# Peptides against a protein of PDB entry 4N3Y: the designs that were tried, part 58

Target 1, 83 residues: chain A of PDB entry 4N3Y
Amino acid sequence: ETRDQVKKLQLMLRQANDQLEKTMKDKQELEDFIKQSSEDSSHQISALVLRAQASEILLEELQQGLSQAKRDVQEQMAVLMQS

## One batch from the design tools (peptide; made by RFdiffusion4, then SolubleMPNN)

Design b2_p16_1_s4 (from b2_p16_1, 7 letters changed)
Fold by OpenDDE base, seed 4:
Structure b2_p16_1_s4 (fold): chain B 83 residues (1-83), chain C 83 residues (1-83), chain A 16 residues (1-16)
Amino acid sequence: as target 1 above (83 residues)
Amino acid sequence: as target 1 above (83 residues)
Amino acid sequence: FDALEEQLEALRKLLE
């Protein structure tokens, strides 16, 4: 009968609504996780890039120092041979 | 003495070279880590985005189902009141 | 999801 059909449809609506709420929550959690993960990764990578840049600066300084030291040694060796 | 100065500078060169090699290795490791981390994060986020999109599709389907069910219930209720 | 939330609330009221 019609009354029983209405009750059945009301139950279906409640069940569908519960599923919808659950799915909406799950979707929101995923979006939040993605956003948080992206931000965390971005910050970490940025920090590591800065460290790499610092290392690059140090390498350049060391290279310059080595070049100068080499020149100094060569100069001293020349003096030694002249003596 | 000049000879002693040369020996000292040679030692300094060796020490500087060792430090340079170490720093170059460390820099390369950082760059590799950044690259790997970025790729891993990108893939993970992409996968999660796809899951979120699947959830969105499900939500749309559920929303449509709920709207239809609501209409069905309202129609049945109208019939019931007319009887 | 604002529209969905509104629809959910409307459905809840309908089922009350």
Scores: peptide ipSAE 0.037, ipTM 0.451, DockQ to the pose 0.013; fails the geometry check
Fold by OpenDDE base, seed 1:
Structure b2_p16_1_s4 (fold): chain B 83 residues (1-83), chain C 83 residues (1-83), chain A 16 residues (1-16)
Amino acid sequence: as target 1 above (83 residues)
Amino acid sequence: as target 1 above (83 residues)
Amino acid sequence: FDALEEQLEALRKLLE
């Protein structure tokens, strides 16, 4: 009968609404997760960038020191040969 | 002596180079991870969008059906009252 | 994330 059909459709409508609500919730949760994940990763990358820059500065300083040390050794050897 | 100093600095330079290389590698791995993660999330969100759209269409159809069913019931009741 | 953000915005508009 029509009454039973109405009741069935009402149930289906409620179920559809619940599914829609669930889907919207799932989307929101995913958006929040992505946002948080991207922020965390961004911070980590920034930290790595700083470390790389620090290491690069150290390399440059060490290279300069090594070059100077090498020159000093060469100078000492030259003095010995001139004696 | 200067020779010993040179050797020490050479070791430090190698260590600094290794650290720099490691840092650069770590950065690259993180970038790759973020890229892959974002792609996966994008696909998942797209799937959820489709689900939401499907649910919305179903809701509209069910609402229309419910409205029609309600009208049919009302019509039947009216006929009975006119008898 | 530009493409993803665009998709999210599109979904928000659809559900309004």
Scores: peptide ipSAE 0.033, ipTM 0.405, DockQ to the pose 0.041
Fold by OpenDDE base, seed 5:
Parts: C-alpha cells; sequence; structure tokens
Structure b2_p16_1_s4 (fold): chain B 83 residues (1-83), chain C 83 residues (1-83), chain A 16 residues (1-16)
C-alpha cells in the first residue's frame, strides 16, 4: 500500500543521506591529505634543489681556485727556473 | 495526501542518489590523483637524493685531488729550490 | 690538473 511505500522511501532516503555524508567526509580527508602531501613534497624538493645549487657554487669556486693555483704555481716555477 | 508525499519522497531520493553518485566519483578521482601524485613525488625525490649524493662524492673526490695536487706542486718546487 | 678539470666537468654535467 501507499503508506508502506512512503515508509520504505523515507528509510531509503535516510540511508542515502547517511552514505552521502560519509562520502563527503572521506572526500574532505583526501583533500586535506593531498594538500599536506603536496606541501611536504614541495618543501623537500626545494631543499634538494637548493642543496644542488650550493654544490654547483662550490664547484665553481673550486674551479676558480684550481685555475688560480695553477697560474701561481706556473709563475713560481718560472721564477725558479730563471734564477 | 499520501500519493503526493510518495512522489515527493521519490524525487528527493533520486536527488540524493544523484548527489551521492557524483560525490563518489569525485572521491575516486581524488584517490587516483593521490596515488599518482605520491608515486611521482617519490620517484622525483629519490632521483634528486641520488643525484645529490653523487654530487657529494664527486666534490669530495675533487677536494681530495686538489689537496694532493697542492702537495705535489709543493714537493716539485722544493726540489727545484734545492737544486 | 687535467684529472681535476675532468672531475669538475663531470660534476657539472651531473648537476645539469
Amino acid sequence: as target 1 above (83 residues)
Amino acid sequence: as target 1 above (83 residues)
Amino acid sequence: FDALEEQLEALRKLLE
């Protein structure tokens, strides 16, 4: 009968809304997780990039030092050979 | 009347189910995104870590080489000055 | 110094 059908539909509607609420909560948790994960990854990658750049700077300094040292040694040897 | 109430509840139920389906789809998309993002981040970070470590090794080798070269040059100059 | 220059170049390539 119609009355029984009404009660059945009301129950189904409550169940659907309960599931919807649960799913929306889960979705929000995933969004929060994504946000945090992305921030963590970004920071870690940025730190690694900075570290790599620092290494590059050190390499450049070493190269310059090497070149200068080579020139200095050559000059000193030249002086010794001439004397 | 009861008949009108039944029709109203049926409509509400359809709307709730439609929203549920949409939300579930969104959730699944987020899960897929998280999975892919996590894998990509993990691989990228691992690659950067390995790269940084390799750079550190080469820097250490270079510094060691410079120290050795300095000693060698000093020895050579000493020999020249003594002769 | 040739070896050192080679090492430097290798490291630069690694950092690219």
Scores: peptide ipSAE 0.022, ipTM 0.393, DockQ to the pose 0.752
Fold by OpenDDE base, seed 2:
Structure b2_p16_1_s4 (fold): chain B 83 residues (1-83), chain C 83 residues (1-83), chain A 16 residues (1-16)
Amino acid sequence: as target 1 above (83 residues)
Amino acid sequence: as target 1 above (83 residues)
Amino acid sequence: FDALEEQLEALRKLLE
């Protein structure tokens, strides 16, 4: 009968609404996760970039020191040979 | 003596070179890690974006279905009241 | 990392 049909449709409406709310929640959680994940990754990469830059500076200092040490050795060798 | 000084400097030079090579290796590994981490994060985010888009489509379908269901209920109610 | 930022921006616009 029509009454039963109406009740069935009302149930379907409630079910649809529940599913809608669930989907909205899931979507929001997904968006929040993406945002948080991106921020975390960005911060991590930034930290690593800074570390890489520090290594670059150290590398340059070591190269300079190596060159200076080589020159110092050569100078001392010259002194030794003259003595 | 000068000879001993030279030998000391040569040792220092070797030590500096070893440290240089180590630092170069560490820097390269760090850069490789940054690159790989960035690519992995990018792929993960892309996958999540697609999932979010799918959820958006589902949400729209649910909203449309909900509206249609509401109209159907109203129509059936009208029929019921007239009978 | 600009590509990631663009993806996030696109996603945010979808939310609006």
Scores: peptide ipSAE 0.039, ipTM 0.458, DockQ to the pose 0.046; fails the geometry check

Design b2_p16_5_s1 (from b2_p16_5, 7 letters changed)
Fold by OpenDDE base, seed 1:
Structure b2_p16_5_s1 (fold): chain B 83 residues (1-83), chain C 83 residues (1-83), chain A 16 residues (1-16)
Amino acid sequence: as target 1 above (83 residues)
Amino acid sequence: as target 1 above (83 residues)
Amino acid sequence: LDELLERAEELREELA
C-alpha cells in the first residue's frame, strides 16, 4: 500500500513537473513575444509620427507659398488697374 | 523509510503544483496583456495612418493650388509687360 | 486659395 502510494506520487510529481516546464516555456515565449511586439510597434509608430511631422512641415511651406502667391497676384492686379 | 519518502514526495508535489498554479496565472496575465496591447497599438497605428492619408490629400490639393497661383502670377506679369 | 489655406490650417491644428 505505502509502496504503491510512493509510485503513484512519483508519477504525479513527474507529470506536474512536466506540465510546469511546459508552462514555464510558454510563459517565456509570451514574454519574448511581448518584447518583440512592443519594439515593432514602437518603431512603426515612431515612423508614422515622423512622416506626419514631415507632412506638417510641407503643409506649412505650401501655405506660405500660397499666401505669397496670392499676395503677388493681387499686387499685380492692382498695378494693372492703375496703369 | 518508505513512509518518509511518501511524505517527502507529497510535499514536493504540493510545491510543484503551487508553482504550476502561479506560473499558469502569470501566463494568463501575459496573454491578457498581449491582447490589450495589440488592440491599443492597432488603434493607434490606424489613427496615424488615417491622419497621414489626410495630410497627403491636402498636400496634393495645396500643390495644385500653388501651381495654379504661380501660373496666374506669371500670366499677369506678362500682361503687365505687354501693356 | 482661401479655402485651401483654411483647410490646411485646420489640418495643421489636427497634426499638432
Scores: peptide ipSAE 0.035, ipTM 0.454, DockQ to the pose 0.161; fails the geometry check
Fold by OpenDDE base, seed 4:
Structure b2_p16_5_s1 (fold): chain B 83 residues (1-83), chain C 83 residues (1-83), chain A 16 residues (1-16)
Amino acid sequence: as target 1 above (83 residues)
Amino acid sequence: as target 1 above (83 residues)
Amino acid sequence: LDELLERAEELREELA
């Protein structure tokens, strides 16, 4: 009968609503997790990039130092040969 | 003495070269780590985003279902009242 | 030394 059908649909509504609320919560938790993970990763990568840049600067300084030292040695050898 | 100066500079060159090689290795390791970390994070976030999107689709379906069920219940109640 | 200098330059170019 129609009355029984109404009761059945009311139950279905309650069940669907419960599932909806659960899914909404799960979705929000996922969004929050993604945001947090992304921020953490971004900060970590940024810090590592800065360290890599510091290493690059050091490498450039060492290259310049080596080049200069090589020139200095060559000059000193030339002086020694002339003496 | 010039000869002693040359020997000193040669030692400095060797020391600088050793430091350069070490720093180059360290820099490369950092770059590799950053690249790997970034790729891992990107893949993880992408997977989570897809999961969140699936949840969003489910939410929309549930909302539509709830709205339809509500309308159906109202219609059945109207029929019952007319009987 | 020349080889090391060249290698260092290559690394800088790759990172840039």
Scores: peptide ipSAE 0.038, ipTM 0.470, DockQ to the pose 0.021; fails the geometry check
Fold by OpenDDE base, seed 5:
Structure b2_p16_5_s1 (fold): chain B 83 residues (1-83), chain C 83 residues (1-83), chain A 16 residues (1-16)
Amino acid sequence: as target 1 above (83 residues)
Amino acid sequence: as target 1 above (83 residues)
Amino acid sequence: LDELLERAEELREELA
C-alpha cells in the first residue's frame, strides 16, 4: 500500500543521505591529504634542487682551481726547463 | 495527501542518489590523482637524490685532485728554490 | 687533471 511505500522511501532516503555524508567526509580527507602531501613534496624537491645547485657552484669553483693549478704547474715546469 | 508525499520522496531520493554518484566519482578521481602524484613525486625525489650523490662523489674526486695539484706545485717550487 | 675537468664539465651539464 501507499503508506508502506512512503515508509520504505523514507528509509531509503535516509540511507542515501548517510552514504552521501560519509563520502563527502572521505573526499574532504583526501583533499586535505593531497594538500599536505603536495606541500611536503614541493619542499623536499626544492631543497634537493638547491643542494644540487650548490654542488654545481662548488664544482665550477673546483674546476677553476684545477685549471689554475695546472697552469701554475706548467709555468713552474717551464721555469725549470729554462734554468 | 499520501500520494503526493510519495512522489515528493521519490524525487528527493533521486536527487540524493545523483549527488552520491557525483561525490563518489569525485572521490575516485582524487584517489587516482593521489596515487599518480605520489608515484611521480617518489620518482622525482629518488632521481634528485641519486644526482646529488653523484655530485658529492665528483666533488670529493675534484678536491683530491686539487690537493694533489697543490702538492705538486709546492714540490716544484721547492725544487726551484734549491737550484 | 684533464679527466677530472672533463668529468666536472659533464656533471655541470647534467645539473643544468
Scores: peptide ipSAE 0.032, ipTM 0.451, DockQ to the pose 0.160
Fold by OpenDDE base, seed 2:
Structure b2_p16_5_s1 (fold): chain B 83 residues (1-83), chain C 83 residues (1-83), chain A 16 residues (1-16)
Amino acid sequence: as target 1 above (83 residues)
Amino acid sequence: as target 1 above (83 residues)
Amino acid sequence: LDELLERAEELREELA
């Protein structure tokens, strides 16, 4: 009967609404997770970049030091040979 | 003596060179890690974005379904009241 | 040593 059909439709509507609310929550959680994950990854990458830059500075210092040391050795060798 | 000074400088040069090689290796590993980490994060985010988009489509379908169901209930109610 | 210095310079240029 029509009365029973109406009740069935009302139930279906309530069920659909519950599913909608659940899905909305799930979507929001996914968006929040993406945001948080991106921020965390960005911070991690930034830290690693800074460490790499520190290594670069050290390399520059070592390069300069090696060049200077080479020159110093050559100078000392010259003095030794003249003595 | 000068001879000993030269030998000391040569040792320092060798030590510096060893440190240079080590630091170069470390720097390269850091760069490789950053690249790999970024790619992995990008892939993960892409997967999550696709999942979020799927949820959005489902939400749209549910919203449309709810609207239709509401209209159907109203129509059935009208029929019932007229009978 | 010269080869190492050259390699170091190349690496710096790649990151510049």
Scores: peptide ipSAE 0.035, ipTM 0.473, DockQ to the pose 0.022

Design b2_p16_5_s2 (from b2_p16_5, 8 letters changed)
Fold by OpenDDE base, seed 3:
Formats: structure tokens, C-alpha cells, sequence
Structure b2_p16_5_s2 (fold): chain B 83 residues (1-83), chain C 83 residues (1-83), chain A 16 residues (1-16)
């Protein structure tokens, strides 16, 4: 009976050790994934912010262009009506 | 000629306005995407951190269990050798 | 990030 108990405990010990190693690996993988995911997200967000800024610049230029074009049309219409 | 100029300017104005509206839409979509991406990343990272913490707890429990199991095996072996 | 988005939103409102 004692021998059987020892064998049982040895098996349990091996199983526990296997689970420990597996869990250690999983934990490390999770930490690595978190780090990588955070870095990737940060870079992607930064790129998108820059693109949004480019759109802002374009919008400002377009607004100025539209204002000028409107004025030009009004001036030309005035000339046309005088003729 | 003046009439032709007016028509040309009107077309340019319409085109510019269309581009403006398109750019405004694109900018808004980028902002929304950035916001959503950031939120999604934050939630995912938080979930993974919690999982990592769970793994840490399990590791500690397993280490304690292994230590106890080792002691138990040693005790049983001592008894066995005495018999 | 949040500050940048806030600035962009303010600009959008100005364009409206």
C-alpha cells in the first residue's frame, strides 16, 4: 500500500510539474503578446493620426480655394451682367 | 468668353465642394477608427493582463503543491525503506 | 491621442 501511494504521488508530481511548465510558457506568451499588441496599436494609431492631420491640411486648403472661387464667380457674373 | 469663364468656375467650385465633402467624411472615418481601435486594444490588453494574473496565481499554487508533494514522497520513501 | 482627436473634432465643427 505504501509503495502504491509513493507511485501515485510520483505521478501526481510529474503531472503537476508538466502543468507548471505549460503555465509558465503560457504566461510568457501572454506577456509577449500584450507587449507586441500594444506596440502595434501605438504605431497604427500614430500613422492614422498623421493621415488625419494631412486631411486637415487639405480641408483648409480646399476651404480657401472655395472661398476664392466663389469670389471669382461673383466678380465674373457682375461683369457679365454689365455687358 | 466671360460666360465660358463663369461656367468653368462653377464646375471647379462644384468639384472642389465635392472633394471637400469627401475629405470631411474620410477625416471623420479616420477619427472614428482611431477611437474604436484604441478602445478595442485597451479592452483586449486588459483581458490579457487579467489572464496573465490568473496564470501567476496558478503558478504560485502549483509551486506550493510541488513542494508539498516532494515532501510527501520523501516521507513515504523513508517509511518504505524502514519496512 | 485623445488631445489629437479633440483637436480634429474641433476643426470639424468649425468646418460645419
Amino acid sequence: as target 1 above (83 residues)
Amino acid sequence: as target 1 above (83 residues)
Amino acid sequence: LDESLERLEELREELS
Scores: peptide ipSAE 0.061, ipTM 0.483, DockQ to the pose 0.028
Fold by OpenDDE base, seed 2:
Structure b2_p16_5_s2 (fold): chain B 83 residues (1-83), chain C 83 residues (1-83), chain A 16 residues (1-16)
Amino acid sequence: as target 1 above (83 residues)
Amino acid sequence: as target 1 above (83 residues)
Amino acid sequence: LDESLERLEELREELS
């Protein structure tokens, strides 16, 4: 019967609409999740980059200090040897 | 004593190097994680997009079918009324 | 990543 077919098609249409809406929602949620996750990670990475840069500067300062300290020791030894 | 200072600076240098290496490693791991996570999510979203598109096509087909079915019912009724 | 997100946004808009 055509009437029954119409009713069946109406049901299928409703089901299809529900699936479409669900899929669209899921897609949107995934996009939002990626965006949020990326932003959070980016902030974390930025913090680590700054930390690494600070450590690099510290290393350079320490190396300079170490070199100077060695020179100072050598100078002191030279003075002692001359005495 | 200068000697003690030198030794202290050497220790500090080693510590700084260790921290630098650790920080660099952590940063790299985060970058890799973001890349991998993004790729995985992208694939998932792509699958959902295709699903949504399929649902959209189905909806269009169902709507067309429903409209046709209604017209068919109307035609049948017209025939009956003329009898 | 930004380019990928932009593409996804375009697809979402198209499906709306």
Scores: peptide ipSAE 0.055, ipTM 0.418, DockQ to the pose 0.036; fails the geometry check
Fold by OpenDDE base, seed 4:
Structure b2_p16_5_s2 (fold): chain B 83 residues (1-83), chain C 83 residues (1-83), chain A 16 residues (1-16)
Amino acid sequence: as target 1 above (83 residues)
Amino acid sequence: as target 1 above (83 residues)
Amino acid sequence: LDESLERLEELREELS
């Protein structure tokens, strides 16, 4: 019966729409997650890079200090030998 | 006394070297972590993108199905009105 | 990453 067929098709249409809506939502959630994850990772990496840069500066200072200390020791040794 | 000064400076030099070595190691660990984190994030994002693409395909199929169902309902309604 | 996000945004727009 045609009327019954129409009702069946209407139900199928509603079900399909519901599924579509759900899938659209799922896709949106994935996109949001990717965006958030990317931003978080970017910020974290930036922070770590800054920390590494700070360590680099410290290393430079230490190296310079070592060089100076070496020179100072050499100078004092020279004085010792002269005495 | 000069000799005592030399000994003190030698100690300071050793301590500075130890600190330098430690800082160098710390820096390397940070660099390694950044590299690994970046790679992991990249892989994860790639996987999520693929998943999103699969969802897109499904959405396209659903949309086409809905369009067809709508047409079918309209056709059946026309038949009903003609009876 | 920027390219990937852009692609997703385009897809969202197409579905809307």
Scores: peptide ipSAE 0.062, ipTM 0.482, DockQ to the pose 0.032
Fold by OpenDDE base, seed 5:
Order: sequence, then structure tokens, then C-alpha cells
Structure b2_p16_5_s2 (fold): chain B 83 residues (1-83), chain C 83 residues (1-83), chain A 16 residues (1-16)
Amino acid sequence: as target 1 above (83 residues)
Amino acid sequence: as target 1 above (83 residues)
Amino acid sequence: LDESLERLEELREELS
């Protein structure tokens, strides 16, 4: 019966629409998640880079101190040898 | 005493070197971590993008199906009205 | 991300 066919098709249409709306929502949530995740990762990496830069400064200072200490030891050794 | 001063400076030198080596190691580990984290994030994002693309395809198919179903319902309604 | 990694590589090169 045509009437029954119409009812069947109407149901199919509603089901398809529901699925479409659900999928649209899921897709949007996924895109939002990707965006947020990317931003968070970027910020985290930037913070870690700053920490690495601080370490670089410390390394330079330590190297300078080490070089100076070595020179001082050498000077004192020279004095010792002369005494 | 010069001898005592030399010993003191030698200790300071050793301590400075130890700290330098430690800091160098820590920096390297940090860089390695950042690199690995970035790569992992990139791979994850790529996978999620692929999933989003799959969702896009599904959405297009659903939209086409929905449009067809609507047309079919309209056709059947026309038949019903004519009967 | 790429810029951050590049900066790290530069620091590594400077230290070496």
C-alpha cells in the first residue's frame, strides 16, 4: 500500500536526519579537539623551549667559571713551583 | 698556604665540571623529550584529521541519501494524492 | 611547532 510506503520512507528520512545531525556534531567536536590539542601542545613546547634557553645560559656561565677556575689553578701552581 | 689554595681550586673545578656535565645531560634529555612529544602530537593530529575526512565523506553520503529519500517521499505522496 | 624545534636545534648547535 502506498500509504504504508510513505510511512516507511518518512521513518527512513527521520532516521537519516538524526544520523546526519549526530555525525555533524561529532565532526565539529573532533575539529575543536584537534585545534585545542594543537594549541596546548604548542604552548607546552614553547615553555619547554624557554627552559632549555635558561639551561643554555647556565651552561655558558658554568663554562666561563670553569675556564676561569682552570686559569686560577694554573697560576697558583706556577707560584707553588716557584716557592 | 698556596698548596691549600690549589687543592681548594681543584675541588671547585671538579664540582663545576660535574655540574656542567649534569646540566648538559639534562638539556639534551629535554630536547629529546620535546622532539618526541612533537612527533607524537603530529602523528596523532594527522590520524584525527584522517578521521575527520572520513566523517566528511559520510556526511556527504548521508546528505545525498537524505535528499533522495525526500524526493522519494514526495513522489509517493503524489501517487497517494492521485489515488 | 616547527619553529620551536628549529630553535632547539640552534641551541644544540651552539652548545656543540
Scores: peptide ipSAE 0.062, ipTM 0.477, DockQ to the pose 0.035

Design b2_p16_5_s4 (from b2_p16_5, 6 letters changed)
Fold by OpenDDE base, seed 2:
Structure b2_p16_5_s4 (fold): chain B 83 residues (1-83), chain C 83 residues (1-83), chain A 16 residues (1-16)
Amino acid sequence: as target 1 above (83 residues)
Amino acid sequence: as target 1 above (83 residues)
Amino acid sequence: LDELLERAEELRAELS
């Protein structure tokens, strides 16, 4: 009976629409999550990079200090040997 | 006394060298961590992007299905009215 | 000490 068929199709249409709305929401949530996750990771990595750069600066200072200290020790030893 | 000064400087040099080694190790660990973290994030984001794309495909299918269903309902209603 | 200094230099070069 055509009337029954129409009613069935109307129900199917409503169900499909509900599924569409749900899926649209899910998709949006995933996109928002990706955005947030990327931002969080970016900030974290930036902070870690800054820490690494701070270590680099310290290494340069230490290297220079060691070189100077080595020279100073050698000079003092020379003075000692001459005394 | 110069001898005492030399010994003090030698100690300072050794201490500085120890600090250098430690700092070099720490820096390397940070760099390794950043690399690993970036790779992990990249893989995670890629997986999430694929999920979002799957949802996009489903949305397209649902939208097309809804359009077809709407047309089918309208056609069936027309037949019913003519009977 | 010289080896450590060389290693430090190599590490800095890797970051450049």
Scores: peptide ipSAE 0.064, ipTM 0.457, DockQ to the pose 0.022
Fold by OpenDDE base, seed 1:
Structure b2_p16_5_s4 (fold): chain B 83 residues (1-83), chain C 83 residues (1-83), chain A 16 residues (1-16)
Amino acid sequence: as target 1 above (83 residues)
Amino acid sequence: as target 1 above (83 residues)
Amino acid sequence: LDELLERAEELRAELS
């Protein structure tokens, strides 16, 4: 009886350790995935932010150009009205 | 001797199961974190993409406006030269 | 031109 109990407990222990090992492996894989995914997302977001910033700068330049063009047109019209 | 071995194995089994339970909980938390983080990142990236697209459209419009303004100025100058 | 400038300002405000 006691011998059988020992054998049973040994088997249960082995099974528990096997499951633990598997679960630990799964956990590690998830941790690795989180790390990689986080890095990828961060880089992608950063790239998009930079692109948006570039667009903003270009928009500012275009606005200045349009404002200047408008002023030039108005000046030319004023000259025409005087002539 | 055998009794002591049984007690030892029972203790080891309990400890293994406790560790397993803890590890399984950790795994679940990581899975939940991945899910939430992935959703958040996806939404954020999508929003940035939409903003970038809007900027691109506006830039095209502004470029057209600038080109038109330039043409208008040139036309007015030509008229002035003729008068 | 004024409309384009206004739209540009709106976009800049959104980006900032």
Scores: peptide ipSAE 0.068, ipTM 0.439, DockQ to the pose 0.160
Fold by OpenDDE base, seed 5:
Parts: sequence; C-alpha cells; structure tokens
Structure b2_p16_5_s4 (fold): chain B 83 residues (1-83), chain C 83 residues (1-83), chain A 16 residues (1-16)
Amino acid sequence: as target 1 above (83 residues)
Amino acid sequence: as target 1 above (83 residues)
Amino acid sequence: LDELLERAEELRAELS
C-alpha cells in the first residue's frame, strides 16, 4: 500500500540523515585532532632539531679546542726542549 | 498525490545515502591519515631523541678530553721546565 | 685525542 510505503521511506530518510549528521561530526573531530596533533608534532620536532644544531655547534667548538690543545702541547714542548 | 510523494521521498533517500557514503569514505581516509601521520611522527621524534642523546654523550667525552688535555699540557710543561 | 676528533667528525656528519 502506497501510504505505508511513504511512512517507511520517511523513517528510512530520517535514519539516513541522523547517520549523516553523526558521521559529519566524527569527521570534524578527526580534522580537529589532525590539526592539533600536527602542530604539536611539528613543534616538538622543531625543538629537537634546534637542540641537535646547538649540540653540533658545541661539538665543532670542542673539536677545534682539542685540535688547538694538541698543537699547543706540541709547540710548548718544542720550545721548552729547545730552550 | 501520494504516489508523487513516494517518488520524491525515494529521491531524497538516495541523495541522503549518497552523501552518507561520501562522508563515511572521507572519515575513513582521515582515520588512515591520522594513523600513518602518527606513526611517521613518532618514528621521527624517536630518531631525533636518539641522535640528541648520542650528541650529548660525545659532548661529555669531548669535555673530558679537553680537561685532560689541559692537565696534560700543564704536567708536561712542568716536567720539561724542571728537567 | 685523535679518536675523539674522529668521533666528533662522524657525529657532525650524522647531524648534517
């Protein structure tokens, strides 16, 4: 009967719309999560990169210091032995 | 007319279902993206942490080396000057 | 000292 079919379709339509709303909400929440997670990760990675760079600079300075110290020892010993 | 109403509701139902399918697909893609992004970020952060730790260890060793080198110079000069 | 210098260079290479 056509009238009964109308009622059935109306119910199905409401159910479909309810599911759509729920899914859209879930999608939005995921998008928000992605944005926040991405920002947090980006900041953390940037901080670690900067720390690594600082360490690299200090390593370079220490390396130069060691090389210079070695040269200074050699020079000082040579001067003292020949004096 | 009831028959025309049935046809209209059938069309609306199909449209709603199409939108639902699309939204569900989008949601799934975002979920997959979140999972992959999270794994990638986690691995990258872990790698940077390990690298930072390695740098820290080497810095400590170089500092010790510089300190020792300084002491060695002082000792060697003292020995040579007093010999 | 030479060993430390070598290790420092290796680390710098890894960091770059």
Scores: peptide ipSAE 0.067, ipTM 0.441, DockQ to the pose 0.139
Fold by OpenDDE base, seed 4:
Structure b2_p16_5_s4 (fold): chain B 83 residues (1-83), chain C 83 residues (1-83), chain A 16 residues (1-16)
Amino acid sequence: as target 1 above (83 residues)
Amino acid sequence: as target 1 above (83 residues)
Amino acid sequence: LDELLERAEELRAELS
């Protein structure tokens, strides 16, 4: 009868709503995870880039130091050769 | 004496070269790590985005189902009310 | 020494 059909549909509707709410929550959790993961990765990469830049600065300093040392050795050798 | 100065500078030069080589290696390792981390993160995020999209499709289906069910209930209720 | 200096320059150029 129609009354029974209505009751059945009401139950189905409630079940569907429950499933919808669950799926909405799952979707939101995934979106939040993606956002958090992206931010964390971005921060980590930025930190690593800064470290790499620090290494680059050190390399430049060492390169300059080596060049100067080479010049100094050459100069001292020249003095020695004619002493 | 000059000879001793040259020997000292040669040692300093070798030490500086060793430090330079070490720093170059460290820098390369950091660059490789950044590259690998970025690629891994990109792949992971892409996978999560696909999962989120699948959830979105399911949500759309559920919403459509709920709308239809609501209409069906309303129709059946109307029949019941005038029976 | 010269080889190391050249390599260092190459690395700096790659990052610029």
Scores: peptide ipSAE 0.068, ipTM 0.461, DockQ to the pose 0.022

